# Ledger of designs, part 216: peptides against a protein of PDB entry 7Q4I

Target 1, 281 residues: chain A of PDB entry 7Q4I
Amino acid sequence: HENSTIAERLYSEVRVLCWIMTNPSNHQKKARHVKRTWGKRCNKLIFMSSAKDDELDAVALPVGEGRNNLWGKTKEAYKYIYEHHINDADWFLKADDDTYTIVENMRYMLYPYSPETPVYFGCKFKPYVKQGYMSGGAGYVLSREAVRRFVVEALPNPKLCKSDNSGAEDVEIGKCLQNVNVLAGDSRDSNGRGRFFPFVPEHHLIPSHTDKKFWYWQYIFYKTDEGLDCCSDNAISFHYVSPNQMYVLDYLIYHLRPYGIINTPDALPNKLAVGELMPEI

## One batch from the design tools (peptide; made by RFdiffusion4, then SolubleMPNN)

Design b2_p28_4_s3 (from b2_p28_4, 13 letters changed)
Fold by OpenDDE base, seed 4:
Structure b2_p28_4_s3 (fold): chain B 281 residues (1-281), chain A 28 residues (1-28)
Amino acid sequence: as target 1 above (281 residues)
Amino acid sequence: SVFEEAKEAMSKADVLAGMRLFALRRQL
């Protein structure tokens, strides 16, 4: 029997609502596989779509489909969450229907933070936004206070938040959040290794995929090592994960164990005060 | 089980790819 006592404690103390960006054409192709794998480990799981699907728990947002409507969908998704679910969780994760997330590792990262701290985490990119913004594909997680500020303070003000539905959704939310003093947190572990990844594990772990001319190296906010030292042992997310790969990852992470190897969890850090961040490494 | 779901949904090649990822993760 695996000792899950700490994971169970964190499940209760670090409540996460996961909302999945999807569309009606992907309900069966992609979204249902999220629901059948890592999405089960969220405290609440909602699929944000343009059509209702009771089997999937999909919500029909009042937006169109297509890349040019992703920002509109993100705004409506967080409005919906604020109206119906703001007290159902402490943290609010956006992920795509091809993002895989190790929710326990995210809870571990979030544990020291107050949900009343205006902060959000993800794979931080440096362009377009002064403090940086979080890559949409890697997924990003807002504190409850960050959601409140986004919906109540930013969205109603066209000077703070783009009213048009066009643009890159991750950049636009990053601008809005910066304008209401929501901090772009550092999601790296104590060794300076990243936790949120906008690609599949293979693309990060294998040096052959780390050409310095690749756009990623111009976008990443923090310098990271190549190869095996690129990634935290407590990595949180990967993007461009196929439905089949989600089941593989679920098996390998949660079921397959080498006999005789017992991992002792690291001690939980001390809680931070409201508004306090972990020091940058 | 997740394993049974994987067996039903994935090719042998996909399983082997997953095993490689596991090996890489273990080396971290």
Scores: peptide ipSAE 0.017, ipTM 0.586, DockQ to the pose 0.101
Fold by OpenDDE base, seed 3:
Structure b2_p28_4_s3 (fold): chain B 281 residues (1-281), chain A 28 residues (1-28)
Amino acid sequence: as target 1 above (281 residues)
Amino acid sequence: SVFEEAKEAMSKADVLAGMRLFALRRQL
């Protein structure tokens, strides 16, 4: 009973490959639930692991497991994507196996941009990288050109991209991308509200007497409000979402409707030229 | 990690409350 015409159009015009950071111990515990919820809305869904799993569609990357290997896994994941899937999508999302993503909202954000623009989006943090970097947990999405530059130009050059597999993966890819002139985009909506969140909805939406000393306020690149004004009506991602919470979110977002309320989508903006970004807000 | 510390501060009840608020906001 829903009109999905615009969503279907965007599914075709804004193709998204989602790769999920996971490990063999989480294939059944976490990754499977991504596949059964929001991951099914990606144009292509790949689970990047250290072991193959044909049921899950998991790829065994040549990396070890553990927190100290996440950067290595990210590098190998994008190498794999570039080699096998660079033409299968326009945009390439990294997410964790406990990240929940509303893919339609991401397509809406990405619609005006050319995949040939060297840009990536996510929850922008200000430390360590001059232009900022995107928080790993919130998920981040690269244009096709950004992937090309990362894999072809950055990764082969130790001066541009860290060669070892240690370090914070989100910071390291942020450094690499900056070094090849991939722009850290602004993912905020027209009201200046964030779309990618490194926490669960509760942390962002509930007004907490959040200590101003909380690290998050020192890390965020853009000033954000608290409570209901924190987050876009077209929010894209949340992190630390349990498998059970993924099903709840799927139900609440895609199935539960109040009778008699029909939302009319906003008009799509004009497409930008290659290399052009939306004006700063 | 700094993120894990933040995660540990959240209760299940608080998470559910936040999800309800999010759902309500989406539906309005």
Scores: peptide ipSAE 0.015, ipTM 0.566, DockQ to the pose 0.628
Fold by OpenDDE base, seed 1:
Structure b2_p28_4_s3 (fold): chain B 281 residues (1-281), chain A 28 residues (1-28)
Amino acid sequence: as target 1 above (281 residues)
Amino acid sequence: SVFEEAKEAMSKADVLAGMRLFALRRQL
C-alpha cells in the first residue's frame, strides 16, 4: 500500500493549473500524450492552441500559427486563464507539449509560498532581463498574484509589455513581470540543486565534455554543478521529452518500485508570509 | 528559438540510460 497521504494533502492545498502550449498539428502527436501522463496530475489541465479540441480540452486562442506568434499565444493564454480560471488554482504552470513535469515535486517547492506573493519560478536565465527570466522550454509557474499583475497591470500598458506578438516568448514575459514587480524566484533545493531543466534528463545527469563556450553555461543564472550533483532529488521538469519517453518516465517514477526500499518524505517547511521568499543559498 | 538551435548541436545520448539513472537516483 502506497502512503500517498502527504501527496494528497499537497494536491488539495497547492492547486496547480497547467496550461500546455500546442498547435493543431500536435494535438494527436504530442499533446494527447501529456494528457495521458503527467498532465493528469494537475488540478486543472488546459491545452492552448489555435483550434478547439473537445476531446483534448484544447482552447482556440485568437492567434495565428508559427514560431513568431508564441508570445502572442502566451499573452492570450494568460488572459483566458484570468477571465475563466483565476480562482480554479493557486499556481499557473506554462509547459510545452514536449515538457515532462513531476507535479508533486512542484507542489513541494511551492508549498511554503503564498499564492498572493507576486513570484514565479522555473529555470532562471540571466541575459536580457535584470532580475533574470525563466526558460520557456523548462516550463515556468506563476502565482495567482503574478497572473493578476501580468494581465491587469502589464498587458494593457505598451510601456510595460510588448504589444507586438513577435520576440522570444520567455524573455518577453520576463520583461513584463519584472516591470510589475513580480519576482523571479529561486527554484533550487536546499542543497542549491536545480529543479527545472530545459533539456532531457540524460543531458543534465551525464557529464559530457561540454564546450565551456556552450550558450547554456552563459545563460544559467545560478552556478550549477556537473554530473549527479547538477539536479535535485526532487526535480520538477525536463524538456524535449518525446511521447514515448513520457510513458517511460511515468512508469519509472510512479510505477516501478524496488522491493524492500521504502522512501520517507522530508518534513514540510514552514509557510512564508505574503511577500516573503526563501533565503538565497 | 535559442533552444531549438542548441538541440541540433547537442549529441544524442542514451535516453534510456539517462532515464534509468534519474529513476534510481531518488532511491540512493
Scores: peptide ipSAE 0.018, ipTM 0.588, DockQ to the pose 0.677
Fold by OpenDDE base, seed 2:
Structure b2_p28_4_s3 (fold): chain B 281 residues (1-281), chain A 28 residues (1-28)
Amino acid sequence: as target 1 above (281 residues)
Amino acid sequence: SVFEEAKEAMSKADVLAGMRLFALRRQL
């Protein structure tokens, strides 16, 4: 028998709305599988698309499709969330329809923080934005206050936030959030290991002796290693996960156990005051 | 079940070969 008491507590105390970036062609191919796997562990799950789908719970945003409209879709998605769902959760996760997320691990990371703290988390990259920005593919999570500032303060001001829909989605939201003093948080665990990953688990866990010229090493904000030491024991997300791999991950993470090995969760840390961050390590 | 869905997605051998290390690490 499994004891989920702490996970149930965090489900109640750290409410997460997950919105999934998708399009009509991927509703059945990809998004449906998110809904059937990790998405069911969100407090609320919404699929942001250009077409409505009642079976999926997809919202038709007033945007076009294609890579050139991803920034536009992100802006409209958060506007929609602010208008309809800002009080339905404490934290607001953006993920792609090929992102896999361990929501319990995200709640554990977020537990100390106040949702009224203007902060967001993800895989932090260093280029283009002074404080850094969060990689789009790994998924990123905004506090309720961060969403408020983004929608109410940043979006209406073209000097603070790009008004057109072009550009790299993750960079553009990073610029906007910085301009309204939303802090790019440190998502690493107490051992300095990352939790959000813009690649599949295999790419991080298996050393490939990657070329130092690989763009990722130039982009990553914090130093990271390859192999088993790459990643937190409480990793949160991976990108480029196929629909089939989502079911595999669900089985491996939530069902498969080595007999006789019991994982005891660490005690929860103390809660932080509004505006307070965990010290960077 | 999630197990049956996983079996449909990948063989047991493929699951172990690709993702086993990640799952085991979480338990250690």
Scores: peptide ipSAE 0.020, ipTM 0.648, DockQ to the pose 0.157

Design b2_p28_4_s4 (from b2_p28_4, 16 letters changed)
Fold by OpenDDE base, seed 4:
Structure b2_p28_4_s4 (fold): chain B 281 residues (1-281), chain A 28 residues (1-28)
Amino acid sequence: as target 1 above (281 residues)
Amino acid sequence: SIGKEAEEYMSKMDVLKGMRLFALRRQL
């Protein structure tokens, strides 16, 4: 049996509300698989949509569907959270319905921070926003104070936050948060390795995408190495994860263990004599 | 074509291998 005492402590002390960006066409195709995998490890899980779904726990936000409405959906999602759930958690994660998140690793990263500190974390990109902004696909997490400032101070002021629903949602929230002095934190580990990833692990671990012309290298705020040194041993998120891959990741991270390394192994059975079989169970 | 299917399978396998390597590295 694994000692989960520390994980249980962090679950209680670092409360995370996860909201998932989705739409009605993806409720069954994608969102339900988030709920059945990593989403169950959040303290609270909400799916933000344009239609209500009681089975999924989806909220119908007053927004239209389509790529041009993602910013509108993000604004309404955080308004909804602030109104109904601001005291239900300490930290508030946005993720897509094809993002996979290791919530325990996120709690570990967040543990030293006060939720009253105006800060947010994710995969930091350098364009468009002076302090940087967090990639939407990798997921980003706001402190309770960051949510308060976003909803109460930024959203009501068109000079601080875009009132129109158009634009890249991650860039627009990044601008709004900067304008109310919410800090774009550094999510890298003590070795300088990233924790939030806007792609699947393969794209980061395998140096096959060495095209220095790839936009990602121009967008990343912090210089990261390619290959095995790209990623923290305590990585938090990956994007473009299919529903099937979510179950594979759940198995690999939470169930698959090498014998004798992590768990106190059971005693090895005695060796059998030649021709002797183990007793039938 | 058989080639596209093979490429898709190889790509999928590579993703799974990457995930496995990542998970195993964290466990070691």
Scores: peptide ipSAE 0.022, ipTM 0.604, DockQ to the pose 0.258
Fold by OpenDDE base, seed 3:
Structure b2_p28_4_s4 (fold): chain B 281 residues (1-281), chain A 28 residues (1-28)
Amino acid sequence: as target 1 above (281 residues)
Amino acid sequence: SIGKEAEEYMSKMDVLKGMRLFALRRQL
């Protein structure tokens, strides 16, 4: 019924390891639903936790529990990936256990880039880091070279990377990556529309939450003020997605089809040289 | 069965409404 030949090609050529930020209390409540939905479309899926779970494929990282340890968990997660899985993929996605990701759209975005280019992608925010940083909730993806630089060059040097486990996880990794010349890429589509979203659209649209909308527009690196549609047709991620909503999204994206509408994918772009980025629009 | 279907329907509608509202607000 469906032509998946291009998706299959991209699955082989753009290998993605997805690691999911979770904790023991969320293994059954949230993480298992990631595994049963979008996580199955990753080339490799690992759940990073403080406790081992063989059914989930969760890794027990040497970190404490609590919100104040997210940065510590991120550092240990990438150390673990570098040690055990650096050659298992080309790209390494961090997502939360309430993030939903359309992995095929991410592979499409990543296809032209070399994994040896020191670059990472996500929802780019402008504060705190000169080149910007990627929002933690939207998920962010590092090239293999970016992971290498982060683990080998940044983490061992307290001047380049914060040694303690405190701070905003996404800001701290953004600082570390900037300090080792990993580029904060532009994840927008050819129309300038965003692909990574640090929220569910519903929560930001209720007029009563005007204040939350205000911060987002101040934080977003690329201004979308020019009447651009809110979301790319090839959107990659959404945050604050409940387990039930993950199944709904899976159904809507992968199963529900209007009869008679044939999706003809655009041709793949040319591959870039190592160190080359797509021009900013 | 009906409860799950209703929850799924509500969840679908919430996501769709959210997406529409998000699109509308960016246009305003």
Scores: peptide ipSAE 0.018, ipTM 0.564, DockQ to the pose 0.150; fails the geometry check
Fold by OpenDDE base, seed 2:
Structure b2_p28_4_s4 (fold): chain B 281 residues (1-281), chain A 28 residues (1-28)
Amino acid sequence: as target 1 above (281 residues)
Amino acid sequence: SIGKEAEEYMSKMDVLKGMRLFALRRQL
């Protein structure tokens, strides 16, 4: 027997729209497995593609396919969300079709924040953008106000937001958001441990797996420890998760329980005022 | 090559071990 009362409360109070970046070739290979696993825990789940798929609930955005069009797809995705879904959620998560997300942990992180606060969260990287930007692969979540500012204030202004579709998607949105004073939030837990990860759990949990010369260590905004202290007990996302691994993660996280161990959730923090952020750790 | 398959297998096993450790750590 599971007590899901708090999770149910957060589901209603912290509404999350998840949009999944995909393409027609991945609808069946990857995206459908997101829909069958963690995506079902979003309040709204939309697959952003170049082709419509009614079974998947995929939207055909007016963009081409390929790496050079990811920024274009992101812009069109958020335009679509703003036009059709801005009131359907409080928070708007971008994820890839090989990203796994523990949505309940994301809701827990977001709970104290107002969706009217111009903020977004993810795995913060330090290069290219002064305040940092969120890694595309780890997924990133915008407040409703952040989406509004992005679509209404940034996108129409070529001086604030790149008008062409070229560039690194995560960097470009990071620049645009900074230019409209959307804050790059700190997604770390109270112990300073990360919640959004641009790699699979293994790559973060096992110290021997990470070459210290790997670009990641130069890109991370916050210093992170290796090993078991790398990751929050309430981690939110992992990247490069295969379809099969998504089902394994679903089983391990939501079904597998050690007998006699009962997790009691921590008390919810107080809600913050509009514009207020959690203190830096 | 047997080496690539072994590396892929080890990588998969390591991923699974990491996932298990993560899940167990959350629950313990």
Scores: peptide ipSAE 0.021, ipTM 0.595, DockQ to the pose 0.298
Fold by OpenDDE base, seed 1:
Structure b2_p28_4_s4 (fold): chain B 281 residues (1-281), chain A 28 residues (1-28)
Amino acid sequence: as target 1 above (281 residues)
Amino acid sequence: SIGKEAEEYMSKMDVLKGMRLFALRRQL
């Protein structure tokens, strides 16, 4: 018998709306598998697309298709959320249709923070933005206040936020958020281990001698080690997860248990006041 | 069920060693 009392409490107290970046060609190939796995653990799940799909609960945003329109889609997605769903959640997660997220671990990280604090979390990168920005592939989560500032204060002002739909969506939203004083939070655990990952678990846990994505080490805001110490025990997300791997992860994380091992969750931290952040490690 | 689909996949393909290690470490 699993004791889910704390998870149920956090589900109610830390409400998360997840929006999934997808396109019509991926509705059946990728997005439906998100809905059938980790997406069901969000308080609200919306698929942001260029075409409506009633089976998927996909929204048709007024944007063109293609990689060059990802920034445009992100802007329209948050406009849609602000207009229709700003009070339906406390936190608003962007993920790709090949991102896997452990929502309970995200709620645990977010628990001490007020949704009225202008903050967002993810895998922090250091280039292009002074405070850093969050990697698009790893997924990033905005507080309700961060969404408000982004949509109401940043987007209408071309001096604060890029009006064109071109560019790297994660960099552009990072610039916009910085310009309206939304803070780029530290998502690392108490041991300094990362929680949001722009790659699959295998790429982080197993040192690759040959394909050192040397760029990643230049981009990460916080230096992390490779191997078993790379990742928090309470990791939140992984990217480039295939549909089949999503089901494997769901089984391994939520169903597979060693008999006789009972994990007691750590005590919840104290709640922070509005505007307060956890100290950086 | 998600569990059945996962089991079928695990029987057909080697579960990525990294994913398995990650899941095991969390449960330990």
Scores: peptide ipSAE 0.020, ipTM 0.608, DockQ to the pose 0.201; fails the geometry check

Design b2_p28_5_s1 (from b2_p28_5, 15 letters changed)
Fold by OpenDDE base, seed 2:
Structure b2_p28_5_s1 (fold): chain B 281 residues (1-281), chain A 28 residues (1-28)
Amino acid sequence: as target 1 above (281 residues)
Amino acid sequence: SKLEEDEEKIRKEIKELEEEEKKKKELE
């Protein structure tokens, strides 16, 4: 029998609402598989779409479909969350319907932080936004206070937040959040390894002879190593995960065990005061 | 070897994903 006592404690103390960005064409193809895998480990799981789906628990947002409407969906999704669900969780994760998330590792990262701290986490990119912004594909998580500031302070002000629905979703929310003093947190572990990944594990783990000109190396906010040192042992998310790969990852992470190897969890860090961040490494 | 074939497959998949991400950013 697996000892899940710490994970159960964190499930109760670090409540996470996961909202999944999807569309009606992906409800059965992708979103359903999120619900059947990692999404079941969220305290609350909501699928944000343009059409209602009672089987999926999908919400019909008042937005059109298409890549140019992703920013519109994000704005409406957080408005919906603020109106209906702001007290249902402490942290609010955006993920795509092809993002895989290890929710327990996210709770571990978030544990020391107050939900009343205006902060958000993800894979931090450096362009366009002075403090950086979080990659949309890797998923990003807002504190309750960050959601409040985004919806109440940023969205109503066209000078602080883009009023139209065009633009890069992750960049636009990053600009809005910066303008209301929501901090772009450091999601790296104590060894400086990343936790949120905008690609599949294979892309990060295999030393790619990627041309140094690859855009990713210009976009990353923090220096990352290639190979096994790329990724935290407590990694949180991967992107471009196929429906089949979600089940493989669920098996590998939660079921497959090397006999005779027992992982002892590290002690939880001390809780931070409101507005306090972990020191940067 | 099977390992080399798998590695080459992964490299191709990565390149395809990189191109998709690039296209996504160009459309944004």
Scores: peptide ipSAE 0.020, ipTM 0.570, DockQ to the pose 0.038
Fold by OpenDDE base, seed 1:
Structure b2_p28_5_s1 (fold): chain B 281 residues (1-281), chain A 28 residues (1-28)
Amino acid sequence: as target 1 above (281 residues)
Amino acid sequence: SKLEEDEEKIRKEIKELEEEEKKKKELE
């Protein structure tokens, strides 16, 4: 017996289209497990591939496969979304076929924002882009206005957006979005804890004697602590989640309950006007 | 304790993942 009234309200008021980056070799191995787990909680779920798969609901984009084509695939994916689905949602999430997402926590974060605000959220990295960019693996979410600006204003202009399909996908979209004044939002909670994670839960939750030379510590835009204080109670995403771990996470988050413990959700914040952001913490 | 042994195993797995990610980022 679960009271989902608030989650149902947010499902209707904060509509999310999730598009999953995949390839034909991963349709059965990875992508189908996204569809069977967290992807079912999106308002719309689309798999972006180089081959059509009617069972998966995969779209064949006019791009090649391989790491050198990820940026090309992202450009074509957002063109496809803009042409066919721009009014089907308010927010547009990119995730990988090994990203796990708690969509309800993402709706909670997005609730105060207008989809007409040019903003996007994710795990913010500091290199290469002045305002920062969002990690590709952790997943990132664009407002409807951000998608419009990306497709209509940035992509057609080689001075604003890289025309070649090579490069780091997350860096290149970050450059394009900055050039059309889409803001890189702060996805941290009110305690300054992260919500989007570029690694598995174990990597973030367990204090590893990570070498301070580990690239991640140089890339993070906001300083985060290691251990249990690393992560929001309302965390949104994790990366490098195996197909088996997706089912484990689905069970732990949505089914397993400690008897006699009732969690009361926090009150929803006030809605922001168009162009307003939450204060930085 | 058994818990300490399990934590040590997890720490080793995390270290391996960190090394793999470092290699991926160095190639980008």
Scores: peptide ipSAE 0.021, ipTM 0.561, DockQ to the pose 0.037
Fold by OpenDDE base, seed 3:
Structure b2_p28_5_s1 (fold): chain B 281 residues (1-281), chain A 28 residues (1-28)
Amino acid sequence: as target 1 above (281 residues)
Amino acid sequence: SKLEEDEEKIRKEIKELEEEEKKKKELE
């Protein structure tokens, strides 16, 4: 018997809408497995596609298919969320159909923040955007106020937000959000360890003697240690997770337990005022 | 060792991911 009392409390107090970036060719191959694993732990789960799928709960957005339309799909997804679902959650997660998310760990990170604070979280990258931007693959989460500012203030203004559908999706939303004073938050834990990861756990946990010239080390906003110290014990997301690996992760995280080890959860931090951020480490 | 083989596999996968990300940027 698991004691889920704190997790249940956070489920009610930190409501998360998860939208999944997908396409019709991936509905059965990838997106279905998100729905069967970590996606069931969101308060609301929506698949954003170019075709409707009633079994998946997929929405057909008015966008073309292809890698060049990812920014267009993100804009239309958040418009759809704002119109239909802005009051259904406090926080709005974008993830890919090959992103795995530990939603309880995300709720724990978000708990002290007001959803009326214009902030978003993810794996922060430093290029192109002065305050940084969040990696698209790792997934990123917007506060309700951040969604409002993005849709109502940024999107209608070509000077604030790119009107065409070209460009890197994560960079373009990062530019738009900066232009409406949505803050790029620090998602690191109290030990300075990352929580959102743009790769699979193996790529972060195993010190690959990756050439220090690997682009990732130039892109990360915060310097992180390599190896086992790379990742928070309360990690939130991983990218490039295969459908099979999603079930493995679900088993390892939610079912497999070392006998005789009882985890006592840390006390919840105090809630922050509107507009207040946790101090940077 | 098995660990060295796993490291080599990961390095190969990272290189493949880098190439895919480069292709995405070239399409932008």
Scores: peptide ipSAE 0.020, ipTM 0.584, DockQ to the pose 0.082
Fold by OpenDDE base, seed 5:
Structure b2_p28_5_s1 (fold): chain B 281 residues (1-281), chain A 28 residues (1-28)
Amino acid sequence: as target 1 above (281 residues)
Amino acid sequence: SKLEEDEEKIRKEIKELEEEEKKKKELE
């Protein structure tokens, strides 16, 4: 028997809409597996595509397919969310169809924050955007106010937000959000460990003698370590997770238990005021 | 060893990811 009382409380108090970036060719191959695994733990799950799929709950956005249209798809996805779903959640997660997310850990991170605070979280990168931007692959989560500012204030203004659909999706949204004073939050835990990861767990957990020239070390906003200290015990996301690995992760995280070990959850932090962030670590 | 094989696989995957991310940036 599992006690999920705190998780159930957070499910109700920290409502998350997850939208999944996908395409018609990946509906069955990838997106369906998100729906069958971690996506079921979102308060609302929407697949953003170029074609409608009623079985998947996929929305056909008015965009073309291809890497050059990812920014266009993100803009249209958030427009769609704002128009139809802005009150259905407090937080709005973008993930790819090969991102795995532990939604309970995300709710725990988000709990102290007001959804009216203009903030977003993810794996923060330092280049191109002064305050940083969140890696697209790791997934990033916007507050309701951040979505409002993005859609209502940024998108309609070509000076604030790129009107063309080209460019790196994560950089472009990062620029737009900065221009409307949406804060790039710190998603690290109290020990300074990351929660959003742009790679699979193995890439972070195994001390790879990765060349110090590896781009990731130049891009990461906060200092991070490799190995067992790489990752928060409350990690939120991993990227490049295959469909099979999603089921493995779902089993390992939610089903597999070491007998006789009982985890006691940490106490919830105090809620922050609107506009307040957690202190720097 | 199996560990060495896994490490080598991870290194290859990381390199592939690096190349993909470089390509994305070149499109900007």
Scores: peptide ipSAE 0.023, ipTM 0.613, DockQ to the pose 0.081; fails the geometry check

